# Ledger of designs, part 45: peptides against a protein of PDB entry 5CWW

Target 1, 194 residues: chain A of PDB entry 5CWW
Amino acid sequence: VPKLQGPFDFDLNPEDEQDDEVELKDIYVIGEKPRVADLMRGEEEELEMMKEDQHNGLSLNIICLLSTSGQVKICLDIDGVEAQWLPPRSKNKRLFAPPPEPPSLLTFQTFDTLKPAEVTPDGWPMFSEDATSPYSFYVTHPAGITYISLTPWVFRLESELQSDSEAGTEFRIDLLAKGQGSERDRIFTQTRTQ

## One batch from the design tools (peptide; made by RFdiffusion4, then SolubleMPNN)

Design b2_p30_1_s2
Fold by OpenDDE base, seed 4:
Structure b2_p30_1_s2 (fold): chain B 194 residues (1-194), chain A 30 residues (1-30)
Amino acid sequence: as target 1 above (194 residues)
Amino acid sequence: LRTAPLDLDALAKKLAALVAKRKAERKAAE
């Protein structure tokens, strides 16, 4: 039986967002790229294909959270949270191990997909994948559809993660953090028939 | 559409630490 994971600690959560104010409706997980070393235990040919795919994914899981208000929070899994299974009912007295520190998610970006006037109590925003890119997705709501792409920063972050040089890394990361972040585009707006 | 304000300096520091950690782990595996 899969273990229920969480709660997660959100590092750099916006101060104004009391945890109590954000009702989550959906979660979208972008898994990390497969480790080449783990894949290499098989066919050498798959490695060449992964190298040629210029769009090497991020070596981190990305957790996207969607609230009832259409707020999206983009988080990075910095601890490498793995799927956990319920331990078999072994009676062993590990009662007194301090609960492992909850895994932390690094909040990278938080943004709205809905205008305040579009937020409704009965609104149900949902994530949907983009079949063309693992790092792009849609937020659908009765008021409209918003396209989101993480590509503007994901590949830059991965480049830093894979770099063998420390030269300029801090500067480039600073630029990445202070950049525009994710692309967000409202591709459809429901016309309220007056 | 609004973007919630983050402490971008803190974010940069956390990302830098993450990158450094991952690089160190990679180097140690090698």
Scores: peptide ipSAE 0.566, ipTM 0.925, DockQ to the pose 0.776
Fold by OpenDDE base, seed 5:
Structure b2_p30_1_s2 (fold): chain B 194 residues (1-194), chain A 30 residues (1-30)
Amino acid sequence: as target 1 above (194 residues)
Amino acid sequence: LRTAPLDLDALAKKLAALVAKRKAERKAAE
């Protein structure tokens, strides 16, 4: 039985967004690359196919949140939250350990997929995967379909995570934070046949 | 389509800290 996880604290929420005002409709999780050690337990043939796909992923979980308004929030799992199953592992919690702080998500980017005029009370935006890339997905809404790709920054962030050098890291991270962020393209718009 | 403004300087700082932490953890596991 899966354990209920949360609440999550969102670090660096947009100033204009009160968490109470954002009704979430869907969540899309992009899992971190499997560790080589975990892959070694699988059949050798699956290991070769996974190696090519593994080199291009992020060693962090990405949590995408979708609101009723079509707002997407991209969060990074900075604490490394793993799926938990019941019964909870009997951590020998020393009886007096302070309750663990809730896991935090780092808000990387927040953006809209719908124009204000496209937002409807009965709208049901949803995520769907892109079969061609784990770091690309679609937001579907009755008003249209938006393609999103995290690839522009994911690769660069992973490069920093895997680098052995500190030289230029701060500068490159600054460019990551201040860059264009995720690709966003409206690939379909439903024309209201008046 | 709008992008919500973030404190990008704070974001950069936190990302840098994350990278540093992960690198330190990797080195400690070797």
Scores: peptide ipSAE 0.565, ipTM 0.924, DockQ to the pose 0.763
Fold by OpenDDE base, seed 2:
Structure b2_p30_1_s2 (fold): chain B 194 residues (1-194), chain A 30 residues (1-30)
Amino acid sequence: as target 1 above (194 residues)
Amino acid sequence: LRTAPLDLDALAKKLAALVAKRKAERKAAE
C-alpha cells in the first residue's frame, strides 16, 4: 500500500504570497529521469536510439501547483522524495521516532496564467500534459489556454547537477536563478461573445 | 501576467547547495 506523503514544506515562498491564502486546485508532477543503470537493464540497442532524442530529463522531481486563480508554482523536490510503501505491519510501531522531517520543496518560480479580470469564483484551471515534451504542459481555464515550458532552465540545471567541475557552477546557477525562468505563452483566449 | 517576486539571491544559494550536495553524493557512490 502506498504511504501517504506530505505535507510538504515549501522552502522560499514569494514574499507577496501568504501561502495560507492560496487555494490549490491541481498538481502536476514531472518525475525525475530514470537512472541510467536502471535503463541499462533493457536492450542495449534501444539505449543508442534513446540517446539522441531523449533530452536527458532533470534528475529531480518537479512539482507544479495550480491555484484557483490560475497561479502556477514550480517547485523542485530537493530531498528526492521516493515513493514510500507502508512498511509491513510490523507490531513495533516505535511511536517515538520523531516524525521524519517533512520533505522540503524548493520554490523555483511562481507566476500567473490568468489576468485578474479572468479569474472567476467558479473557474477551475487544470493542468494537461504536452505529448511532445515531459517538461512542457498546458494550463486550461474557461478563459483560455496557456502553454508553459520548463525547458529553458531544466537543461541548464541538469547540466550543473551532472557536471564534474565546480568551475563556474556558482555563476551559472546565479544566472539560472535570475534568468527568465519558464516559458509562458497564452495560446488561446476565449472571446466572450456578448 | 504577473510573476511573483522571489528572493533570487536566496534561490541561487539554495540551488548551489543542492548541486553541491548531489555532486558529493554521486562522488561518494562511485
Scores: peptide ipSAE 0.566, ipTM 0.924, DockQ to the pose 0.773
Fold by OpenDDE base, seed 3:
Structure b2_p30_1_s2 (fold): chain B 194 residues (1-194), chain A 30 residues (1-30)
Amino acid sequence: as target 1 above (194 residues)
Amino acid sequence: LRTAPLDLDALAKKLAALVAKRKAERKAAE
């Protein structure tokens, strides 16, 4: 039986956003790509080709959260949350080990996709995938459609995760954190015919 | 459209720690 995974703690949550006040409407998860080395342990030639494909996905899960107001929160799974199953009902009262600390998500970026005037009680923002890239998606709302791409930073972060050198890593990570972050473009705006 | 401010220095530190952790784990698995 699948185990319900408990609440996640959010590291570096914006102070201005009380988590209790934000009504979440949708979640979009970008799973980590399997390590090429683990998949290709028998096929050396294909391993070289996949290494050249610069678009090796991030070796971290990304969790995107969407609020009723059209706010998007991009989080990184730093703990590597895996699917858990309920332990078989063994009769032995295993002494309740202290509940494991809840897994943490690192808040990477938070941004709006709607203007305040576009937020309506009946507005229902939703995620939609981009078939061309696992690291791009859309936020669809009656007021408009916003394209989001994580590609500007995902590649750089993965490069640091896979690097064998520590030289310059801190500097490059600092630049990554202070950069523009995700691409965000309103691709469609619904003109209300007054 | 607004972007919520984050403590970017704290973010950088957390990311650096994550990278270091993952590298250490990879090295230990080899």
Scores: peptide ipSAE 0.566, ipTM 0.924, DockQ to the pose 0.766

Design b2_p30_1_s4
Fold by OpenDDE base, seed 1:
Structure b2_p30_1_s4 (fold): chain B 194 residues (1-194), chain A 30 residues (1-30)
Amino acid sequence: as target 1 above (194 residues)
Amino acid sequence: LRTAPIDKEKLAKKLAELVERRKAERKAAE
């Protein structure tokens, strides 16, 4: 039986976001790239294909959260949350180790996809995937469609995660953190017929 | 469209810690 995971703690949650103010409507998860070491048990041909894929993904899960107001929160799974199963009913009351600290998500970026005037009680935004890129997606709402791409920072972050060099790492991370973050483009706006 | 401000300095620190942790984990596996 799968174990219910959560609640998750949000690290770097905007101070102004009271938990009660942001109603979450949708979640979009971008899974981490497979670790080659975990796949080394497979055929050599799969290994070559994975070497090419090693450059094409982040070794962290990305959790995108969408509020009813169209706010997107991009979070990184820094703890590497794995699927947990309920321990087999072993009768021995092993001293339950203190429950592990709840997993933390690192808030990388928070942004709006809707203008305040576009937010309606009955118009709820939803995520949709981009079939052309695992690191791009759309937020669809009756007022419009917003394209989002994580590509401006994802590959740079992965490069740092895989780097064997300490040279310039701090500088590049600082640039990554202080940069523009995700690409956001309103590709469609529904004209309110007055 | 507004971006809700997060503490970017703290973010940079957390990312740096993550990178260092991952490097250490790789080195230990090796």
Scores: peptide ipSAE 0.590, ipTM 0.926, DockQ to the pose 0.786
Fold by OpenDDE base, seed 2:
Structure b2_p30_1_s4 (fold): chain B 194 residues (1-194), chain A 30 residues (1-30)
Amino acid sequence: as target 1 above (194 residues)
Amino acid sequence: LRTAPIDKEKLAKKLAELVERRKAERKAAE
């Protein structure tokens, strides 16, 4: 049985976001690239296809959160939260080690997909995947559809995570943090027929 | 509701710390 994970602490949450103000409606998780060692147990053909994909992924899980107002929060799993299974109920009263500090998510970016006038009390924004890219997705709402791509920064971040050189790292990370972040494009807007 | 901007200087610092941690972990595994 999967263990319920959480709560998660959010590092660098926007200062003006009171925890009580953002009602979450949906979660979209982009899993980290599989480790080569884990893939070596697969069939050779699957290995070749996945080797090409391994060079094109982030070695961190990405957690996308969607609010009722259409706000998207992009978080990085910096602690490497692994799926945990409920340990078999060994009746041994293992002294509850103090619960490890809850894993932290690093807030990378927040942005709106809806204009204030498009937000409705009955609005139901949802994530949907892009079949053509693991690092792109859509936010669908009755008012419209927004395309989102993480590709502008994901590969650059992975390059830094895999780099053996410290030269220029601070500068490149500063550019990542201060950059435009994710691509966002409203691909469809519902015209209210009067 | 205006999404409050994230402190980008703090973000840069946290990302740098992450990168350094990952480098140290890789070096220790070799």
Scores: peptide ipSAE 0.588, ipTM 0.922, DockQ to the pose 0.606
Fold by OpenDDE base, seed 3:
Structure b2_p30_1_s4 (fold): chain B 194 residues (1-194), chain A 30 residues (1-30)
Amino acid sequence: as target 1 above (194 residues)
Amino acid sequence: LRTAPIDKEKLAKKLAELVERRKAERKAAE
């Protein structure tokens, strides 16, 4: 049985955003690229397929959160949260060590996928994957479909994480933080037949 | 609801700290 992980602390959550004000409806997780060293323990055929995909991945988990209003929050898992399973019901009263400090998520970007007029109380936005890219996805809502791509910043961030050069790193990171971030495009809008 | 803007200066600092940590970890493995 998978262990429920959380609560998560959000680093750099907007000060004006009370956790109680944003009703979350869906979560989309993009797992980190597998470590090549960990793959060497598997069958050679699985290794070759993963090597081609690994050159283009981030060495961090990305957690996307979707609200009832169609707001997307992109978070980075800086602490490296791994999937945990419930320990087998061993009878031994192991003194519950105080739960480790909750893992922190770094908020990278927030943006809307719906116009104010499209937000409805019964609306239920959902994530869906893009089969063509692990770092692209869709937000579907009765009002329309929005394409989202993280590719404009993900590869640049990974380049900095893997760089041996200290020259210009601070400048490039500043550009990443202050840039436009993710690509967003409304690919379909439902025409309200009057 | 207007998405409250993230403090981009704080974001840049946190990302820089992450990059430095990863570099230090690689150097220690070497």
Scores: peptide ipSAE 0.587, ipTM 0.922, DockQ to the pose 0.629
Fold by OpenDDE base, seed 5:
Structure b2_p30_1_s4 (fold): chain B 194 residues (1-194), chain A 30 residues (1-30)
Amino acid sequence: as target 1 above (194 residues)
Amino acid sequence: LRTAPIDKEKLAKKLAELVERRKAERKAAE
């Protein structure tokens, strides 16, 4: 039985976002790619397949949250939350361990996929995967479909996470944080037949 | 389409902390 994980704390929220006001409708998780070191324990053949996937995925889980209004929140799992299954493996729960701090998600980016006029009470946005890329997906709504790609920043972030050098890291991270972030493109808009 | 503003300076700081933590963890495993 999967263990219920959460609530998650958000380290960064939009200034205008009241936690109680954002009704979540869907969640899309992009799992971390296994570290090359962890793969080295497996057969050589699997290692070659991962090398050919030139797009080294992020060594962090990405949690995408979708509100009823079509707002997307891109969060990074900075704590490395693993799926927990019952029974809990922790034999060594020291009786007096402080309650574990709730896992935190780092909000990387928030953006809308719907215009205010497109938001309807009966409309529900949903995530759907892009079969061509693990770091791209769609938000589908009766009003339209929005393509989202995390590729503009994911590789850069991973490069910093795997870097052995501190030289220029702060600068590159600053550029990453202040950049445009994810690609977002409305690929389809439903024409309201008046 | 609107982007809800987040504190990008705080984001940069948190990302930097994450990177440093990961580097430290990797170095300790070595």
Scores: peptide ipSAE 0.587, ipTM 0.925, DockQ to the pose 0.771

Design b2_p30_2_s1
Fold by OpenDDE base, seed 1:
Structure b2_p30_2_s1 (fold): chain B 194 residues (1-194), chain A 30 residues (1-30)
Amino acid sequence: as target 1 above (194 residues)
Amino acid sequence: AAAEEAKRKAVLEALKKALEKHREERIRRL
């Protein structure tokens, strides 16, 4: 039987947001791609076919959270949430190891998709996929549609995770964190016909 | 394998520190 995973701990939440005040409406998960090291254990022929696809993904799960206000939080699963199974009911009271610490989610970026004037009590923002990229998606709301892409940083982060050299890593990571991060573009705005 | 895992951990620790340093810039309002 699969084990329920969670709750997650959120690292680096905005200081002005009490976690208790953020009503979530939707969650969008981008599953991790296999690490090159894990693929190197396969047959050489499978490795060559996967190499073309390997350069195009992050070896971390990404969890996107969407609030009632249209705020998006992009989180990284840094602990690597694997499928957990309930331990077999052994009759022996083995001292259960203390419950593992809940997996931590690292908040990479937070951004608004709605202006304050566009937020309505009955508004229901939702995620929708982009068929052209697993790292791009839309936030749809009655007020409009916002395109989001994680591509500006995802491939750079993966390059650092896969690199053999520590030289310059701290500097490149600092640039990654200082940068604009995700692409955000309002592609459609619903004009209220007065 | 152990060296790769150690490096991956070091990158993630560097990322955590950088995100903390740039926390305000990681919030984009409209």
Scores: peptide ipSAE 0.609, ipTM 0.945, DockQ to the pose 0.805; fails the geometry check
Fold by OpenDDE base, seed 2:
Structure b2_p30_2_s1 (fold): chain B 194 residues (1-194), chain A 30 residues (1-30)
Amino acid sequence: as target 1 above (194 residues)
Amino acid sequence: AAAEEAKRKAVLEALKKALEKHREERIRRL
């Protein structure tokens, strides 16, 4: 049986956002791509087809959180939360190893998808996938639809994670942190019928 | 393997520091 994972600790939340004030409405998870080293245990021919796919993915899970206000938080699983199975109910009370420290999520970016005037008490923003890209998705709300793409930074971050040299890494990572980050485009706005 | 993991960890630590430094720039309002 799959184990329910969590709670997660959030690192680098915006200072103006107290964790207690943000009501989450939806969660969207982009699973990690296997690392090249993990694939080398397979047959060489499957490796070549997967190498092309590996260059297009991040070897970290991405957890997108959506608030009732339409705020999106993009978080990275830096601890590498592996799929855990419930240990078989062996009747032996193995001494509860102290619960492992909850995995930390690193907040990469926070952005709004709704203007303050578009936020409604009964509004329900939702994630929906983009069938054409694993690193793109939509936030849908009665007020409108916003397209989001993580592609501008995902490949660059993965390139650093896979780099053979530390030369220039700090500088390139600083540029990633300063950059615009995710693409965010309002593709539809609902006009109030007068 | 150990060297790769050490590099990966170093990248993630650098990312954490950079995100802390640029925290306000990582918030995009409308």
Scores: peptide ipSAE 0.608, ipTM 0.945, DockQ to the pose 0.789; fails the geometry check
Fold by OpenDDE base, seed 3:
Structure b2_p30_2_s1 (fold): chain B 194 residues (1-194), chain A 30 residues (1-30)
Amino acid sequence: as target 1 above (194 residues)
Amino acid sequence: AAAEEAKRKAVLEALKKALEKHREERIRRL
């Protein structure tokens, strides 16, 4: 049985957003791609298939949070959350190791998908995957559908994480943080019947 | 391995600092 993981600690939340005031509706997780160094420990045949995939993913888990108001938070798992299983019901009182410190999530970007006038008490936003890209997805709501892509920044961040040189890293990371970040496009809007 | 982990940690620390510096720009309203 999978172990429930959490609570997560959130780093760099907007000052005006007390975590206690945001009602979460949905979560979308993009799993990390294996690191090149970890693949070097595998058999040579698995290494060739994974080399083609290595250039196409981030070696960090991405956690997307969706509020009832249609606000999306894009968070990075910087500590590396591993899948945990409930220990088998062994009767041995193993000294409960202190619970590991809760993993911290780094907020990369926050954005709205609904205008204030589109937010309704009965309107629930939801995530939906894009089958054509692991780093793209949709937010669906009765008022409309928004396409989101993380592609503009994920490959640049991974390039820095895999870089053999520290030269210019701080400058390139500063440019990444100043950039527009994720693509956001409203692909459908429900026509209000007057 | 240890040098790669140290570089990865340095990149993540640089990212934290950059995101804090540009915090207001990372919020996109409609």
Scores: peptide ipSAE 0.607, ipTM 0.945, DockQ to the pose 0.781; fails the geometry check
Fold by OpenDDE base, seed 4:
Structure b2_p30_2_s1 (fold): chain B 194 residues (1-194), chain A 30 residues (1-30)
Amino acid sequence: as target 1 above (194 residues)
Amino acid sequence: AAAEEAKRKAVLEALKKALEKHREERIRRL
């Protein structure tokens, strides 16, 4: 049986967003790509094929959170949360080890997909995948559809994570943090027939 | 392996600091 994981701690939440006020409606997970170092244990042939795939991936899990208001939060799993299975019910009263510290999710970016006037009580925003890119997806709502792409920053972040040089890393990371971040485009808006 | 992991950790720490510094700029309203 899969172990339920969580709660997650969210690092760098917007100050105005009390965690208690954000009702989550959907979660979209982009699984990590294997790190080059982890691939070095594989056969050389798999290494070459994966090098091409690695140029398009991030060696961190990305957790996208969607609120009732259509706000998207892009979080990075910096701790590397692995899938855990419930241990078989061993009769041994395992001393309750203190619950492990909840894994921290680093909030990379937060953005709205709906205008305040588009938010409805009955509105249920949902994620949907983009079959053309693992780092692109849609937020669908009765008011409209928003395309999101993480590609503008994912590659650059991965390049830093794989960099053998510390030179300029801090500067380039600062540029990543200052950048526009994810692409966000409203591709469809429902015209209210007045 | 250990050196690579240390570098990776350093990058993530740098990212955390940078995102904290630019926290407000990372919120995009409509």
Scores: peptide ipSAE 0.608, ipTM 0.945, DockQ to the pose 0.800; fails the geometry check

Design b2_p30_2_s2
Fold by OpenDDE base, seed 4:
Structure b2_p30_2_s2 (fold): chain B 194 residues (1-194), chain A 30 residues (1-30)
Amino acid sequence: as target 1 above (194 residues)
Amino acid sequence: SAAEEAKRKAVLEALKKALEKHRESRIRRL
């Protein structure tokens, strides 16, 4: 049986948002791409195919969180949370291992997809995938549809993660953090026929 | 390798620091 994982700690949440005030409605996970170093153990043919895919991937899991208000939080799994299985019910003593520290998610970016006037009690925003890119998705709500793309920053972050050079890393990472981040585009707005 | 893992960790620490520094600018309202 899969082990239920969580709670997660969220690092770098907006100061104005108490974690208890944000009602999450949906979660969208973008699985990590394998790291080049991990691929070096594979067959050379797999390595070549994956190199092409790696140029478009991040070697970190991305967890996207969607609130009732249509706020999206883009989080990075910096700890590498793996799927855990429940240990077989061995009768042996509950070694009270201190509960492992909950894995931390690093909040990369937060953005709204709905205006305050578009938020309705019965309107539930939902994620949907973009078949054209694993790093693009939609937020759908009765008020409209917003396209999101992580591509503007994902490849740059991965390049830093794979870089053998420490030179300029801090500067480039600072630029990445200062940048616009994810693409956000409202592609559809429901016109209320008055 | 251990060196690659150390570099990766350093990048992530740098990212954490940078995101903390720019926390407010990482919130985009409508």
Scores: peptide ipSAE 0.603, ipTM 0.945, DockQ to the pose 0.792; fails the geometry check
Fold by OpenDDE base, seed 3:
Structure b2_p30_2_s2 (fold): chain B 194 residues (1-194), chain A 30 residues (1-30)
Amino acid sequence: as target 1 above (194 residues)
Amino acid sequence: SAAEEAKRKAVLEALKKALEKHRESRIRRL
């Protein structure tokens, strides 16, 4: 049986947003792609096929959080959370090691998908995948549909994580943090029939 | 390798620092 993981600690939340005030509605997870260094432990033939797929992925898990107000928070798993299973019911009271420290999520970006006037008590936003891209998805709500893409920054961040040189890394990371980040486009808006 | 892990850690620390510096610009309203 899979073990429930959490709670997660959130790093770099907006100062004005107490985590206690945000009601979460949905979660969307983009799993990490294998690192090139980890692939080098496999057979040479599997390495060539995986190199092509690796050029398009991030070697970190991405956790997207959606509030009832339509706010999206894009978080990075910097600790590398692995899937855990419930230990088998063995009768031995093994001294349970203290629970590992809760994993920390780094908030990369926060953005709204709904205008304040579009937020309704009965209107709940939801995530849906884009079958054409692992780093793109939709937020659906009765008021409209918003397309989101992480592609503008994911490749840049992965290139820094895999870089052989430290030269200019701090500067390029600063540019990444200053950039617009994720693409956000409202592709459909429900017209109020007057 | 240990050197690759050290570089990866350094990139993530630089990212954390940069995101903190630009915290306000990382919030996009409508």
Scores: peptide ipSAE 0.602, ipTM 0.945, DockQ to the pose 0.774; fails the geometry check
Fold by OpenDDE base, seed 2:
Structure b2_p30_2_s2 (fold): chain B 194 residues (1-194), chain A 30 residues (1-30)
Amino acid sequence: as target 1 above (194 residues)
Amino acid sequence: SAAEEAKRKAVLEALKKALEKHRESRIRRL
């Protein structure tokens, strides 16, 4: 049985939003792609098919959080939260190892999908996947639908994580952080019928 | 390798610092 993991600590939350004020409505997880070094331990033929997939993925889990107000937080699992299974119910009281420190999530980006006037008490923003891309998804709300893509930065971040050279890494990472980050496009807006 | 892991950690630390430096640009309102 998979173990429920958490709580998570959030690093670099927006200053204007104390975690205590944001009611979360939905969560969307994009699982990490295996690192090249981890795949090289497998059979060579499976490696060729997966090499194409590796160039398109991030070797970090991405956790997207959606608030009741339609705000999205894109968080990175920088500690590498591995899937934990519930230990077999061995009756032996193995000494409770001190609970490992909760993994920290790095807030990469925060953005709104709804205007303040579109936020309603009964509004139910939800994530939905894009079947055509693992790094793209939609936020649906009665007021409209927003397309999100992480592709503009995911590849660049992964290239730094996999690079053999430290030269220019700090500069490129600075540019990554300064950039617009994720693509955000309102693809549908519900017209209030008068 | 240990070197790869050290580099990965260094990249993530650099990212953390950069995101802190550019905190305002990481928030996009409508």
Scores: peptide ipSAE 0.603, ipTM 0.945, DockQ to the pose 0.780
Fold by OpenDDE base, seed 1:
Structure b2_p30_2_s2 (fold): chain B 194 residues (1-194), chain A 30 residues (1-30)
Amino acid sequence: as target 1 above (194 residues)
Amino acid sequence: SAAEEAKRKAVLEALKKALEKHRESRIRRL
């Protein structure tokens, strides 16, 4: 039986947002892609196909959180939440392992998809997938549709995670943190009929 | 490998520190 995982601890929450004020409405999860090194145990032919799949995804789970206000929080699973199975009911090994510390999520970016005037009590934003890209999605709301893409930073972060060299890593990571991060584009706005 | 995992951990720690340093710039309002 799969073990229920969570709650997650959130690292780097916006200072202004006490966790009590953010009503979450939707969650969008982008599962980690296996590390190339873990796949290298397979046949040589699969290795060539995976090298040609130049867009090796991030070897971290990404958890996107959406609030009622249309705020999106992009979080990274830095602890690597492995699928935990409930131990088979073999009676006797109370492995007194201390309960594993709850996994921590690192907040990579927070952004709004709705203007304050677009937020309505009855209008809830929702995630929807982009079938053409695993790292792109939409936030849909009656007021409009926002396209989100994580592609601008995902590849760069994965390159650092897979790097065999520490040279320049700190600098490139600093650039990732300073950069605009995710693409955010309002592709549709509902015209308020005056 | 253990060395690869150690490097990965170091990258993630560097990322955490960088994101903390640039926390305000990581919030994009409308």
Scores: peptide ipSAE 0.604, ipTM 0.945, DockQ to the pose 0.806; fails the geometry check

